# Peptides against a protein of PDB entry 5OOQ: the designs that were tried, part 46

Target 1, 227 residues: chain A of PDB entry 5OOQ
Amino acid sequence: YREDVRQVVTHPANALSFLQPGRLVEISVNGKDNYGWGAVVDFAKRINKRNPSAVYTDHESYIVNVVVNTMYIDSPVNLLKPFNPTLPEGIRPAEEGEKSICAVIPITLDSIKSIGNLRLYMPKDIRASGQKETVGKSLREVNRRFPDGIPVLDPVKNMKIEDEDFLKLMKKIDVLNTKLSSNPLTNSMRLEELYGKYSRKHDLHEDMKQLKRKISESQAVIQLDDL

## One batch from the design tools (peptide; aimed at target 1 F18)

Design b2_p23_4_s3 (made by RFdiffusion4, then SolubleMPNN; from b2_p23_4, 10 letters changed)
Fold by OpenDDE base, seed 3:
Structure b2_p23_4_s3 (fold): chain B 227 residues (1-227), chain A 23 residues (1-23)
Amino acid sequence: as target 1 above (227 residues)
Amino acid sequence: METITLYRLQADGSEVEETLEMT
């Protein structure tokens, strides 16, 4: 059930509007590399320059750049490529007893465990010297201030996910937390229906993004004519 | 004293700015 909720929350139709610079997100790459809470730098739609016809799943269709402060110190961070979520071998979080550093890593939406209700101030040039470390210090302080965990966005109250099937899912989870009576199989079927609805919403979002780009391009052309 | 600025998202969609002093 938690995974089902995560799938809905991290779907582009729901997540992207909350991935502002500085948004805290809990990161797990490949289900094994837990970086803890990081801060969003930016995101972009995943584009394969070599294969423009490449189709990605919804959760892999966007790349989110995040600052983490848990990168293993000897990780080959110099091999990291912006907007390439395929991380080089050796890129991993520090284990217990190992030293960590701050790094910006590109991840997919599928690597987000949770979206926090907190956002940090994010420097405009995070790649400038010392800026990542500043964010890293902020992350450490936030983690210290919230020993029980950073508050997570409420999918209903904060994210305004008002889909009836999702609300039913949430109610089932609440019931399960109080009473072990619900069948997991009924939730999987509802997820497919939810995905269909969210896919349509995502299409609309992409259309809006394309429209905004066209408007921006048109404005740029007008400015050129005024020179 | 180093301070951290946080923005907390409220249920109404507004953000509340919080300043934390680093210890």
Scores: peptide ipSAE 0.591, ipTM 0.933, DockQ to the pose 0.663
OpenDDE base, seeds 1, 2, 4, 5: peptide ipSAE 0.588, 0.590, 0.584, 0.579; ipTM 0.930, 0.933, 0.930, 0.928

Design b2_p23_4_s4 (made by RFdiffusion4, then SolubleMPNN; from b2_p23_4, 9 letters changed)
Fold by OpenDDE base, seed 3:
Structure b2_p23_4_s4 (fold): chain B 227 residues (1-227), chain A 23 residues (1-23)
Amino acid sequence: as target 1 above (227 residues)
Amino acid sequence: METITLYRLNEDGSEEKITLEMT
């Protein structure tokens, strides 16, 4: 059930509107590399320059750049490519007893474990010297202040996910938590239906992005005529 | 004294500014 909720929450139709600069997100890459809480820098639609016709799943269709403060110090961070979520070998979080550094890593939506209800003030130029370290200090302080964990966005109250099937899922989770009943109800079929509905919302989001691009292009043309 | 600024999202969609002093 937790994974089902995560799939809905991290779907582009729901997640993107909450991935503002500084948004705290809990990061797990490939289900094994837990970076803990990081801060969103920005996001973009995943584009394959070599294969423009490449089709990605919804959860892999966007790349989110995040600042983490848990990168293993000897990781080959110089090999990181912006907007390439395929991380080089050796890029991993520091283990217990290892030193960590701050880094900006590109991840997919599928690598988001949780979206926090907190957003940091993000420096305008995170690539500038010392800025990622400043964010790293902020992340450490936040983690210290919230020893029980950073508060997670409420999918219903904060994210306004009003899908009836999702609400039913949430209610089932609440009932299960209350009844301590160990029976995992497989809601896999309902999840597929939810994905179908969210796909439509995603289409609207893409349409809006295209419209914004057209507006920006038109404004750029006007500025050229005034020169 | 170094401070951290956080924004908490409220249910009404507003953000609450939280200032934390770094210790």
Scores: peptide ipSAE 0.629, ipTM 0.942, DockQ to the pose 0.661
OpenDDE base, seeds 1, 2, 4, 5: peptide ipSAE 0.628, 0.626, 0.622, 0.619; ipTM 0.940, 0.942, 0.940, 0.938

Design b2_p23_5 (made by RFdiffusion4)
Pose (drawn by RFdiffusion4):
Structure b2_p23_5 (pose): chain A 225 residues (1-48, 51-227), chain P 23 residues (1-23)
Amino acid sequence: YREDVRQVVTHPANALSFLQPGRLVEISVNGKDNYGWGAVVDFAKRINNPSAVYTDHESYIVNVVVNTMYIDSPVNLLKPFNPTLPEGIRPAEEGEKSICAVIPITLDSIKSIGNLRLYMPKDIRASGQKETVGKSLREVNRRFPDGIPVLDPVKNMKIEDEDFLKLMKKIDVLNTKLSSNPLTNSMRLEELYGKYSRKHDLHEDMKQLKRKISESQAVIQLDDL
Amino acid sequence: EEEEEERIKELREEGIIVEEEYP
């Protein structure tokens, strides 16, 4: 349900109104590369030119400044409006140095939208400007070690559509349902949940493999035939 | 919540962040 709410928030109709320069966003591109918290510089519509149609979330491209780019990552390959990050451009590992950079992303690559925004120079492309902004991101990350506060989708972003409101209530219902479980006030909860979640991943992982073996035991494309 | 407000206020005084305005 939370992932469902995220798509409603990041949709261009609601998200673009709050994508002013300097807006803080948590970037997780394609659910794999997590660049941490960054600052939005600008955004523009995606024009595929072959005029190809794009999904609503991919219909727009946002340039963001990050402070967790891997230091030896080849940033010279980036095209201004190509959000497909070339192979080798990745967030710095836990033991590797980081460097400030600007990357393009689609809206689907935004995990959360912050209520804070930085002062940014006019030309982020200017000399040393992307570096200076990266310093400010490091300070915000210090003042907010647990995380950056998110924008409230209803109170702040004034999202009042009825279908969305029912979705929010569905979450509150499951939370109070979760808070009424006997294990909520337990010390072994982290231990038992992790022990169970590992057994569950295997079950789902084993089920994936279990089906592959059976279909391949028989002839391959007999069904296609 | 009060501590976060204080932190935000400090950041505003230091000129790191812009005061937020809603439509």

Design b2_p23_5_s1 (made by RFdiffusion4, then SolubleMPNN; from b2_p23_5, 13 letters changed)
Fold by OpenDDE base, seed 3:
Structure b2_p23_5_s1 (fold): chain B 227 residues (1-227), chain A 23 residues (1-23)
Amino acid sequence: as target 1 above (227 residues)
Amino acid sequence: DEERKKIIEELLKEGLIQEPVFP
């Protein structure tokens, strides 16, 4: 059930509007590499220049650049490419007893475990010397202040996910958490139906983003002609 | 809930975090 919630929460139709610069997100790459809480730098639609016809799942269709402070110190961070979620071999979080460094890594929405209800101040140029470390210090301090965990966005109250099936799912989880012997709702959560509804919303969002991009590009061209 | 709110307020005051955006 937690995975089902995660799938809905991290769907582009729901997640993207909350991935502002500085937004805290909990990161797990490939289901094994837990980086903990990181901070969003930016995101973009995944474009494969080599294969423009490449079709990605909704959860893999966007790349989110995030600052993490748990990167293993000997990881080949120099091989990281912005907006390339295929991480080089050796890119991993530090294990217990290992030293960590700050890094910006590109992840997919599928690598987001949770979206936090907190936003750090994100430097305008995160690649400038010392900026990643500043964010890393802020991350450490925030984690220190929340020993019980960083507050997660409420999917209903904060994210305004009002789908009836989702609400039923949430209610079921709440009942299970309260150890009320309610019959396990059959696993037949119509995730597919939820997905279908969100896919339509996503399409609209993407259309709007494309339109804004076209407008900005047109304005940039006009400014170049005036110089 | 109240404790979390206090922590958030402190973090805001210290300038470590900024107001979340709820679209």
Scores: peptide ipSAE 0.605, ipTM 0.945, DockQ to the pose 0.610
OpenDDE base, seeds 1, 2, 4, 5: peptide ipSAE 0.597, 0.602, 0.600, 0.600; ipTM 0.941, 0.945, 0.944, 0.944

Design b2_p23_5_s2 (made by RFdiffusion4, then SolubleMPNN; from b2_p23_5, 10 letters changed)
Fold by OpenDDE base, seed 2:
Structure b2_p23_5_s2 (fold): chain B 227 residues (1-227), chain A 23 residues (1-23)
Amino acid sequence: as target 1 above (227 residues)
Amino acid sequence: SAEIERKIKELLEEGLIQEPEFP
């Protein structure tokens, strides 16, 4: 059930509007590399320049750049390429007893375990010397203040996911957290229905973003003509 | 939780976090 909720929460239709610069997200790459809580730098639609016809799943269709403070110190961070979620070999979180450094890594939405209800200040130029470390210090302080865990966005109250099937799912989870007995198969079928609905919302979100850009561009042109 | 809200407020006042933007 937690995975089902994660799939809905991390769907582009729901997640992207909350991935503002500085937003905290919990990161797990390939289900095994846990970086802990990181901070969003930015995100972009995944474009394969080598294969423009590449079709990605919804959860793999966007790349999110995040600052992490748990990168293994000897990781080949210089090989990291912005907007390439295929991480070089050796890129991993520090294990117990190992030293860590701050790094910006590109991840897919599928690598987000949870979205936090906190947003750090994100420097405008994160690549500038010392900026990643500043964010890293902020992350450490936030983690220190929340020893029981960073507060996660409420899918209903905060994210306003009002889909009836999702609400039913959440209620079932609440009930199951009190009573574990409900059939996993019924939830999987409902997820497919939910994905169908979210796909439509995703298209609308992208259309709105494109429209806003066009409006901004047109306004900029008008201002230039008035000069 | 009231405690969480207090901690968030403190972090805001310290300038470590900014107000969340909700769409």
Scores: peptide ipSAE 0.593, ipTM 0.943, DockQ to the pose 0.590
OpenDDE base, seeds 1, 3, 4, 5: peptide ipSAE 0.591, 0.593, 0.589, 0.591; ipTM 0.942, 0.943, 0.941, 0.942

Design b2_p23_5_s3 (made by RFdiffusion4, then SolubleMPNN; from b2_p23_5, 9 letters changed)
Fold by OpenDDE base, seed 3:
Structure b2_p23_5_s3 (fold): chain B 227 residues (1-227), chain A 23 residues (1-23)
Amino acid sequence: as target 1 above (227 residues)
Amino acid sequence: DEEREEIIKKLLEEGLIVEPVFP
């Protein structure tokens, strides 16, 4: 059930509007590499220049660049490519007893375990020297101040996910957490229905993004003509 | 909840975090 919730929360139709710069996200890559809480730098639609016809799942269709402070120090971070979520071999979080460094890694929405209710102050240029480390310090401090964990966005109250099936799922989880006898809802079968509903919202988001790009491109052309 | 809000308030005051944007 937690995975079902995660799938809905991390769907582009729901997640993207919250992935502002500095947004805290809990990161797990490939279900194995737990980087803990990181801070969003930016995101973009995944484009395969070599195969423009490549179709990605909804959760793999966007790349989110995030600052993490748990990267293993000997990881080949120089091999990281922006907007390439296929991480080079050796890119992993530090284990216990290992030293960690700050890094910006590209992840998919599917690598987001949870979305925090906090946004770090982000420097304007995260790639500038020392900026990642500053964010890393902020991350450590925030984690320190929340010993019980960083506040997670409420899918209903904060994210305004009002789908009836999702609400039923949430209620079921709540009942289970309270150890109340509830009928097992096979919610996995309803995920496809939920995705179908969110697809329309996703389409609107993409349309808006395309429109913004077109506007920016037009403005850039105007500026070039004025030079 | 109150304790959490106090922590958030302090973090905001210190400039470590910014106000979350809820679309």
Scores: peptide ipSAE 0.620, ipTM 0.946, DockQ to the pose 0.606
OpenDDE base, seeds 1, 2, 4, 5: peptide ipSAE 0.616, 0.619, 0.613, 0.613; ipTM 0.942, 0.945, 0.944, 0.944; seed 5 fails the geometry check

Design b2_p23_5_s4 (made by RFdiffusion4, then SolubleMPNN; from b2_p23_5, 13 letters changed)
Fold by OpenDDE base, seed 5:
Structure b2_p23_5_s4 (fold): chain B 227 residues (1-227), chain A 23 residues (1-23)
Amino acid sequence: as target 1 above (227 residues)
Amino acid sequence: SEKEKEIIQEMLEKGLIQEPVFP
């Protein structure tokens, strides 16, 4: 059930509008590497230059750049490629007793465990000397102030996910948190239906983004003609 | 929670965080 909620919340149709610079997100890469809470730098649609015909799933179709403060100090961070969510070997969180550093890593939406209801101040140039560390300090302070966990966005109240099937899912989870007995299989089928609905919404979102780009390009052309 | 709201408000006042955007 928690994974079902995560899939809906992290779908581009829902998540992208909340991935503003500085937004806190909880990060788990490939379900193995837990970086904890990081801060969003920016995001972009995933483009494969080598294979333009590559089709990505909805949750893999965007790259989110995030600042983390839990990168293992000896990780080969210099091998990180911008906009490549396939992380080099050795890129991992620090384990207990290991030293960590701040790093910007590219992740997919599928690597977002939760979206926080907090935004940090994000420097304009995060790659400038000392800027990542500043964000890292802010992350530590937030974690210190929320020992019981950073507040997560409410999917209904904050994200305005009004899908009836999702609302039913949330109610079932609430009931299950009181009664552990409900069947996981019924929720998976509803998730596929939700995915179908969100896929259509995503297509509309991409169309809007393309339209915005065309408008921006047209404005740039107009500005060039006015020069 | 009320406690969370208080913490958020304090952090906002201290300039540690920005106002969250709810589209």
Scores: peptide ipSAE 0.552, ipTM 0.936, DockQ to the pose 0.612
OpenDDE base, seeds 1, 2, 3, 4: peptide ipSAE 0.546, 0.550, 0.548, 0.536; ipTM 0.932, 0.936, 0.936, 0.930

Design b2_p23_6 (made by RFdiffusion4)
Pose (drawn by RFdiffusion4):
Structure b2_p23_6 (pose): chain A 225 residues (1-48, 51-227), chain P 23 residues (1-23)
Amino acid sequence: YREDVRQVVTHPANALSFLQPGRLVEISVNGKDNYGWGAVVDFAKRINNPSAVYTDHESYIVNVVVNTMYIDSPVNLLKPFNPTLPEGIRPAEEGEKSICAVIPITLDSIKSIGNLRLYMPKDIRASGQKETVGKSLREVNRRFPDGIPVLDPVKNMKIEDEDFLKLMKKIDVLNTKLSSNPLTNSMRLEELYGKYSRKHDLHEDMKQLKRKISESQAVIQLDDL
Amino acid sequence: EYNKTDDEIVKELVEEAKEKVEE
């Protein structure tokens, strides 16, 4: 349900109104590369040029400044409006130095939208400007070690559509349902949950493999034939 | 919050349970 709410928030109709310059966002591109918290510089519509149609979330491209780019990552390959990050450009590992950079992303690559925003120079492409902004991101990350506060979708973003409101209530219902479980006030919860979640991943992982073996035991494309 | 994962929620509940035990 929370992932469902995220798509409603990041959709251009609601998200673009709050994508002013300097807006803080948590960037997780394609659910794999997590760049941490960054600052939005600008955004523009995506024009595929071959005039190809794009999905609503991919219809727009946002340039954001990050402070967790791997230091030896080849940033010279980036095209201004190509959100497909070339192979080798990745967030710095846990033991590797980081460097401030600007990357393009689609809206689907935004995990959360912050209520804070930074002062940004006019030309982020100017000399040393991307570096200065990266310093500010490091400070905000210190004052808010647990995380940056998110924008309230209803109170702040004034999202009042009825279908979305039922979705928010569905979450509150499951939370109070979760809070009423006997394990909520338990010490072994982290231990038992992790022990179970590992067994569950295997079950789902094993089920994936279990089906592959059976389909391949028989002829391959007999069904296609 | 809409950005929290199940694991993060579980860790927060364990921290709250520890604080109640200490009190």

Design b2_p23_6_s1 (made by RFdiffusion4, then SolubleMPNN; from b2_p23_6, 15 letters changed)
Fold by OpenDDE base, seed 5:
Structure b2_p23_6_s1 (fold): chain B 227 residues (1-227), chain A 23 residues (1-23)
Amino acid sequence: as target 1 above (227 residues)
Amino acid sequence: SYHMTDEELIKLLTKKVLEKLKK
């Protein structure tokens, strides 16, 4: 059900107002390349100069430039084209044991797994020497401070998505989650693993919710110097 | 009586929400 919520949350009508510079977003490109949490640089409407008549889906109609600190060091980052979400071959996150570097990558809204309830203070010129690395250090520090996960924006409380059908959707999901939590399907190991993962994610979600409340009460902008 | 499953209901609601956003 997370995908259903994600589709609504990452729709341009909802997401764009929360993609300010420094906004943390969790990135998954093409459903396979997980870059983890990155920081938004900027976004723009997708324009195809070669084919101006190209029609994009809502989730592909904008390009978001994000700083990631998980780019594989030997990735051909020099081939990255600003505002071109079609990534060159070889652009991928570092695997375990591989070295990573900071990079700015253009992604679509469809590549956003989650929108965080935190913003980093972004340098004015991210392309200046050393600035990406500074953001990268901040991302590492954030991950260190939130071992249970970075708090995600609440679609209703934070994003103020007040659509009645969406509220019904969220309520239904909550009820189902509660049922899953209250009736641990004792007999299926897979359900225990799913439940354990869900319970951990739910505990993480509740912890995130409490943390989100604290963060929402505090200006969700974390200065890099304070990290 | 076709009883809509919880999953089907969630998908339907999601579709409805997205359709409203396209408008």
Scores: peptide ipSAE 0.573, ipTM 0.917, DockQ to the pose 0.019
OpenDDE base, seeds 1, 2, 3, 4: peptide ipSAE 0.569, 0.567, 0.560, 0.558; ipTM 0.917, 0.917, 0.919, 0.916

Design b2_p23_6_s2 (made by RFdiffusion4, then SolubleMPNN; from b2_p23_6, 10 letters changed)
Fold by OpenDDE base, seed 3:
Structure b2_p23_6_s2 (fold): chain B 227 residues (1-227), chain A 23 residues (1-23)
Amino acid sequence: as target 1 above (227 residues)
Amino acid sequence: SYHLTDEELVKLLVEKVKKKLEE
């Protein structure tokens, strides 16, 4: 069921309007290379200059450039070609214990596991020195702020997907989630989570203050730029 | 240069924090 939802959510008709610069997306390439959450730079329709008659599936018909902060440090990132989703050999996320770097990678819609309900402020020129690292830092901060996971766009409430079959699918998933939530094991895990949240309340207050400050600063900067 | 977080992102983060504090 999750895959079915993903197929609908990542369809161009639904996804593209939410792939604004800075949009967070969870990335899994070829079902094995999990880069985690990245930030959208831009997207474009996939064009094969060598074979203009090439037909792509809907989910492969667009290329999304994303900044990730989980690229293996020794990956041949210099071999990355813009708008080429066929990644060179050796391009992979860092494994546990390995060092990672920030990189911009081209992916297809099919490589999007989920679309986040958050957008980062993106530099105008992501290719400029240090800019992808800045985005990487922002990604780390977001992950830190959302230890329970980055909020995902609600397909119905946020994306306004109103297809009847899709709604039925979502209902089924909701039923299953309800059943899982009623499981004693789930409740135990939730208790631990709640305890964790309680223990971090003080830290959360500080985080909130910092975030409020950032909001104010952001608004000020926007005003200055508009001025 | 520190890029400011998108206003929308920051608002959402604050909202999330608030919700967690209410729990």
Scores: peptide ipSAE 0.020, ipTM 0.453, DockQ to the pose 0.077
OpenDDE base, seeds 1, 2, 4, 5: peptide ipSAE 0.000, 0.012, 0.013, 0.034; ipTM 0.208, 0.362, 0.386, 0.403; seeds 1, 5 fail the geometry check

Design b2_p23_6_s3 (made by RFdiffusion4, then SolubleMPNN; from b2_p23_6, 15 letters changed)
Fold by OpenDDE base, seed 2:
Structure b2_p23_6_s3 (fold): chain B 227 residues (1-227), chain A 23 residues (1-23)
Amino acid sequence: as target 1 above (227 residues)
Amino acid sequence: SYHLTDEELIGLMVKEVEEKLAA
């Protein structure tokens, strides 16, 4: 069911409107190379200059450029070509104990595991010296602040996917999650995961309320000074 | 080194939610 949800979420009709510069996405290339969370630079429709008649699947029809901070240091990043999702041999994430660097890689929509409910402030020119490293530092900071995982966009509430079959799928998943949560054995592991997510959601919600109050107070002060 | 503050990070999230609600 998770893969079915992923297929719908990453479909161009749903995903593209949420792939703004700075959008966080979780990246897995070819189902084996996990780069973790990266930041979207831009996207474009895939064009094959050598074979203009090439037909791509929906999930392979767009190229998304993303900044990752988990690239293996000895990867041949100089061989990366913008908007070419066929990565050169040796392009891979760093393994445990290996050093990593920041890189911009072109991926297909099929390489997106999840879309985050967070957007980073992106430099105007990501290709300028030091800019990708700045984004890399921001990614590290985000990961530090969200040790239990970056919040994912809700397909229904946030992405407003209203397809009837998809809604039925989501309802089934919710029922299964409820049933699994009712099982004492799954309750312990899932309670930790759900409690982690819920605790984080609660903390974020409270922080949002506090920030909204501060903004309102600041606006009220400005209005008082203008009188 | 430019690091987002907690307030800035939360502020970005709030804006994203508000923009989606306003749309």
Scores: peptide ipSAE 0.101, ipTM 0.686, DockQ to the pose 0.050
OpenDDE base, seeds 1, 3, 4, 5: peptide ipSAE 0.025, 0.035, 0.023, 0.026; ipTM 0.598, 0.631, 0.498, 0.528; seeds 1, 5 fail the geometry check

Design b2_p23_6_s4 (made by RFdiffusion4, then SolubleMPNN; from b2_p23_6, 14 letters changed)
Fold by OpenDDE base, seed 2:
Structure b2_p23_6_s4 (fold): chain B 227 residues (1-227), chain A 23 residues (1-23)
Amino acid sequence: as target 1 above (227 residues)
Amino acid sequence: DYSMTDEELIGLLTKKVKEKLEK
């Protein structure tokens, strides 16, 4: 069901309006390379200059440029081509113990695991010296502030996906989650984890509600300094 | 409809979203 929700959320009809500069997105390329949370630079419709007749799926029809701070330091980042989501060999996130650098990578919508309910301040010229690193620092700060995870956009409340079938799906997920949480076996260990996560999530949800209220009210870029 | 498979539901939702995008 999570994948089902992801497919709907990351569809261009729903996702593009939330891919403003600075929007946080969780990135997984080809289901293998997890870059964690990155920040959107921009997006564009995918155009194949060599094959103009190329037909892409909806989830592959747009290229999103994102700043990540988890790129392996020895990755051939110089080979990255803007708007080419086919990443060169060797482009990968840093593994445990490896050093990472900031990079702008082009991804498809299909590589978005989740869309965050936060936006960073995005420099106008991300290619300027030091700008990627500035965003990288901001990403680290966000991760520090949200140790339990960055708030994800609510598909219904935030993204306003009001399709009846989708709502039914969401309700079903909620019921299943409730049942899983109500299962005595999961209740013992998961209740503490879920209660810890729920208490933190509730605190985070209250903070998120306050932040969501501020975000919803202002539609303005919330600066990290205001958090 | 509880009778729909997850795949069918995804397909339906995708179709609906696509239709919305084309309008």
Scores: peptide ipSAE 0.023, ipTM 0.537, DockQ to the pose 0.017
OpenDDE base, seeds 1, 3, 4, 5: peptide ipSAE 0.019, 0.023, 0.023, 0.000; ipTM 0.515, 0.335, 0.495, 0.218; seed 3 fails the geometry check

Design b2_p23_7 (made by RFdiffusion4)
Pose (drawn by RFdiffusion4):
Structure b2_p23_7 (pose): chain A 225 residues (1-48, 51-227), chain P 23 residues (1-23)
Amino acid sequence: YREDVRQVVTHPANALSFLQPGRLVEISVNGKDNYGWGAVVDFAKRINNPSAVYTDHESYIVNVVVNTMYIDSPVNLLKPFNPTLPEGIRPAEEGEKSICAVIPITLDSIKSIGNLRLYMPKDIRASGQKETVGKSLREVNRRFPDGIPVLDPVKNMKIEDEDFLKLMKKIDVLNTKLSSNPLTNSMRLEELYGKYSRKHDLHEDMKQLKRKISESQAVIQLDDL
Amino acid sequence: TEELPVYELNEDGSETVAFYIEV
């Protein structure tokens, strides 16, 4: 349900109104590369040119400044409006140095939208400007070690559509349902949940393999035939 | 050394300076 709410928030109709310059966003591109918290510089519509149609979330491209780019990542390959990050551009690992950079992303690559925004120079492309902004991101990350506060989708972003409101209530219902479980006030909860979640991943992982073996035991494309 | 503002968004849609950062 929370992932469902995220798509409603990041959809261009609601998200673009709050994508002013300097807006803080948590960037997780394609659910794999997590760049941490960054600052939005600008955004523009995606024009595929071959005029190909795009999905609503991919219909727009946002340039954001990050402070967790791997230091030896080849940033010279980036095209201004190509959100497909070339192979080798990745977030710095836990033991590697980081460097401030600007990357393009689609809206689907935004994990959360913050209520804070930075002061940004007019030309981020100017000399030393992307570096200066990266320093400010490091300070915000210090004052908010647990995380950056998110925008409230209803109170702040004024999202009042009825279908979305039922979705928010569905979450509150499951939370109070979760808070009424006997294990909520338990010390072994982290231990038992992790022990169970590992067994569950295997079950789902084993089920994936279990089906592959059976389909391949028989002839391959007999069904296609 | 320059002090750079950080802005916070309010529920009414207005903005205030939340704090300053020294650069």

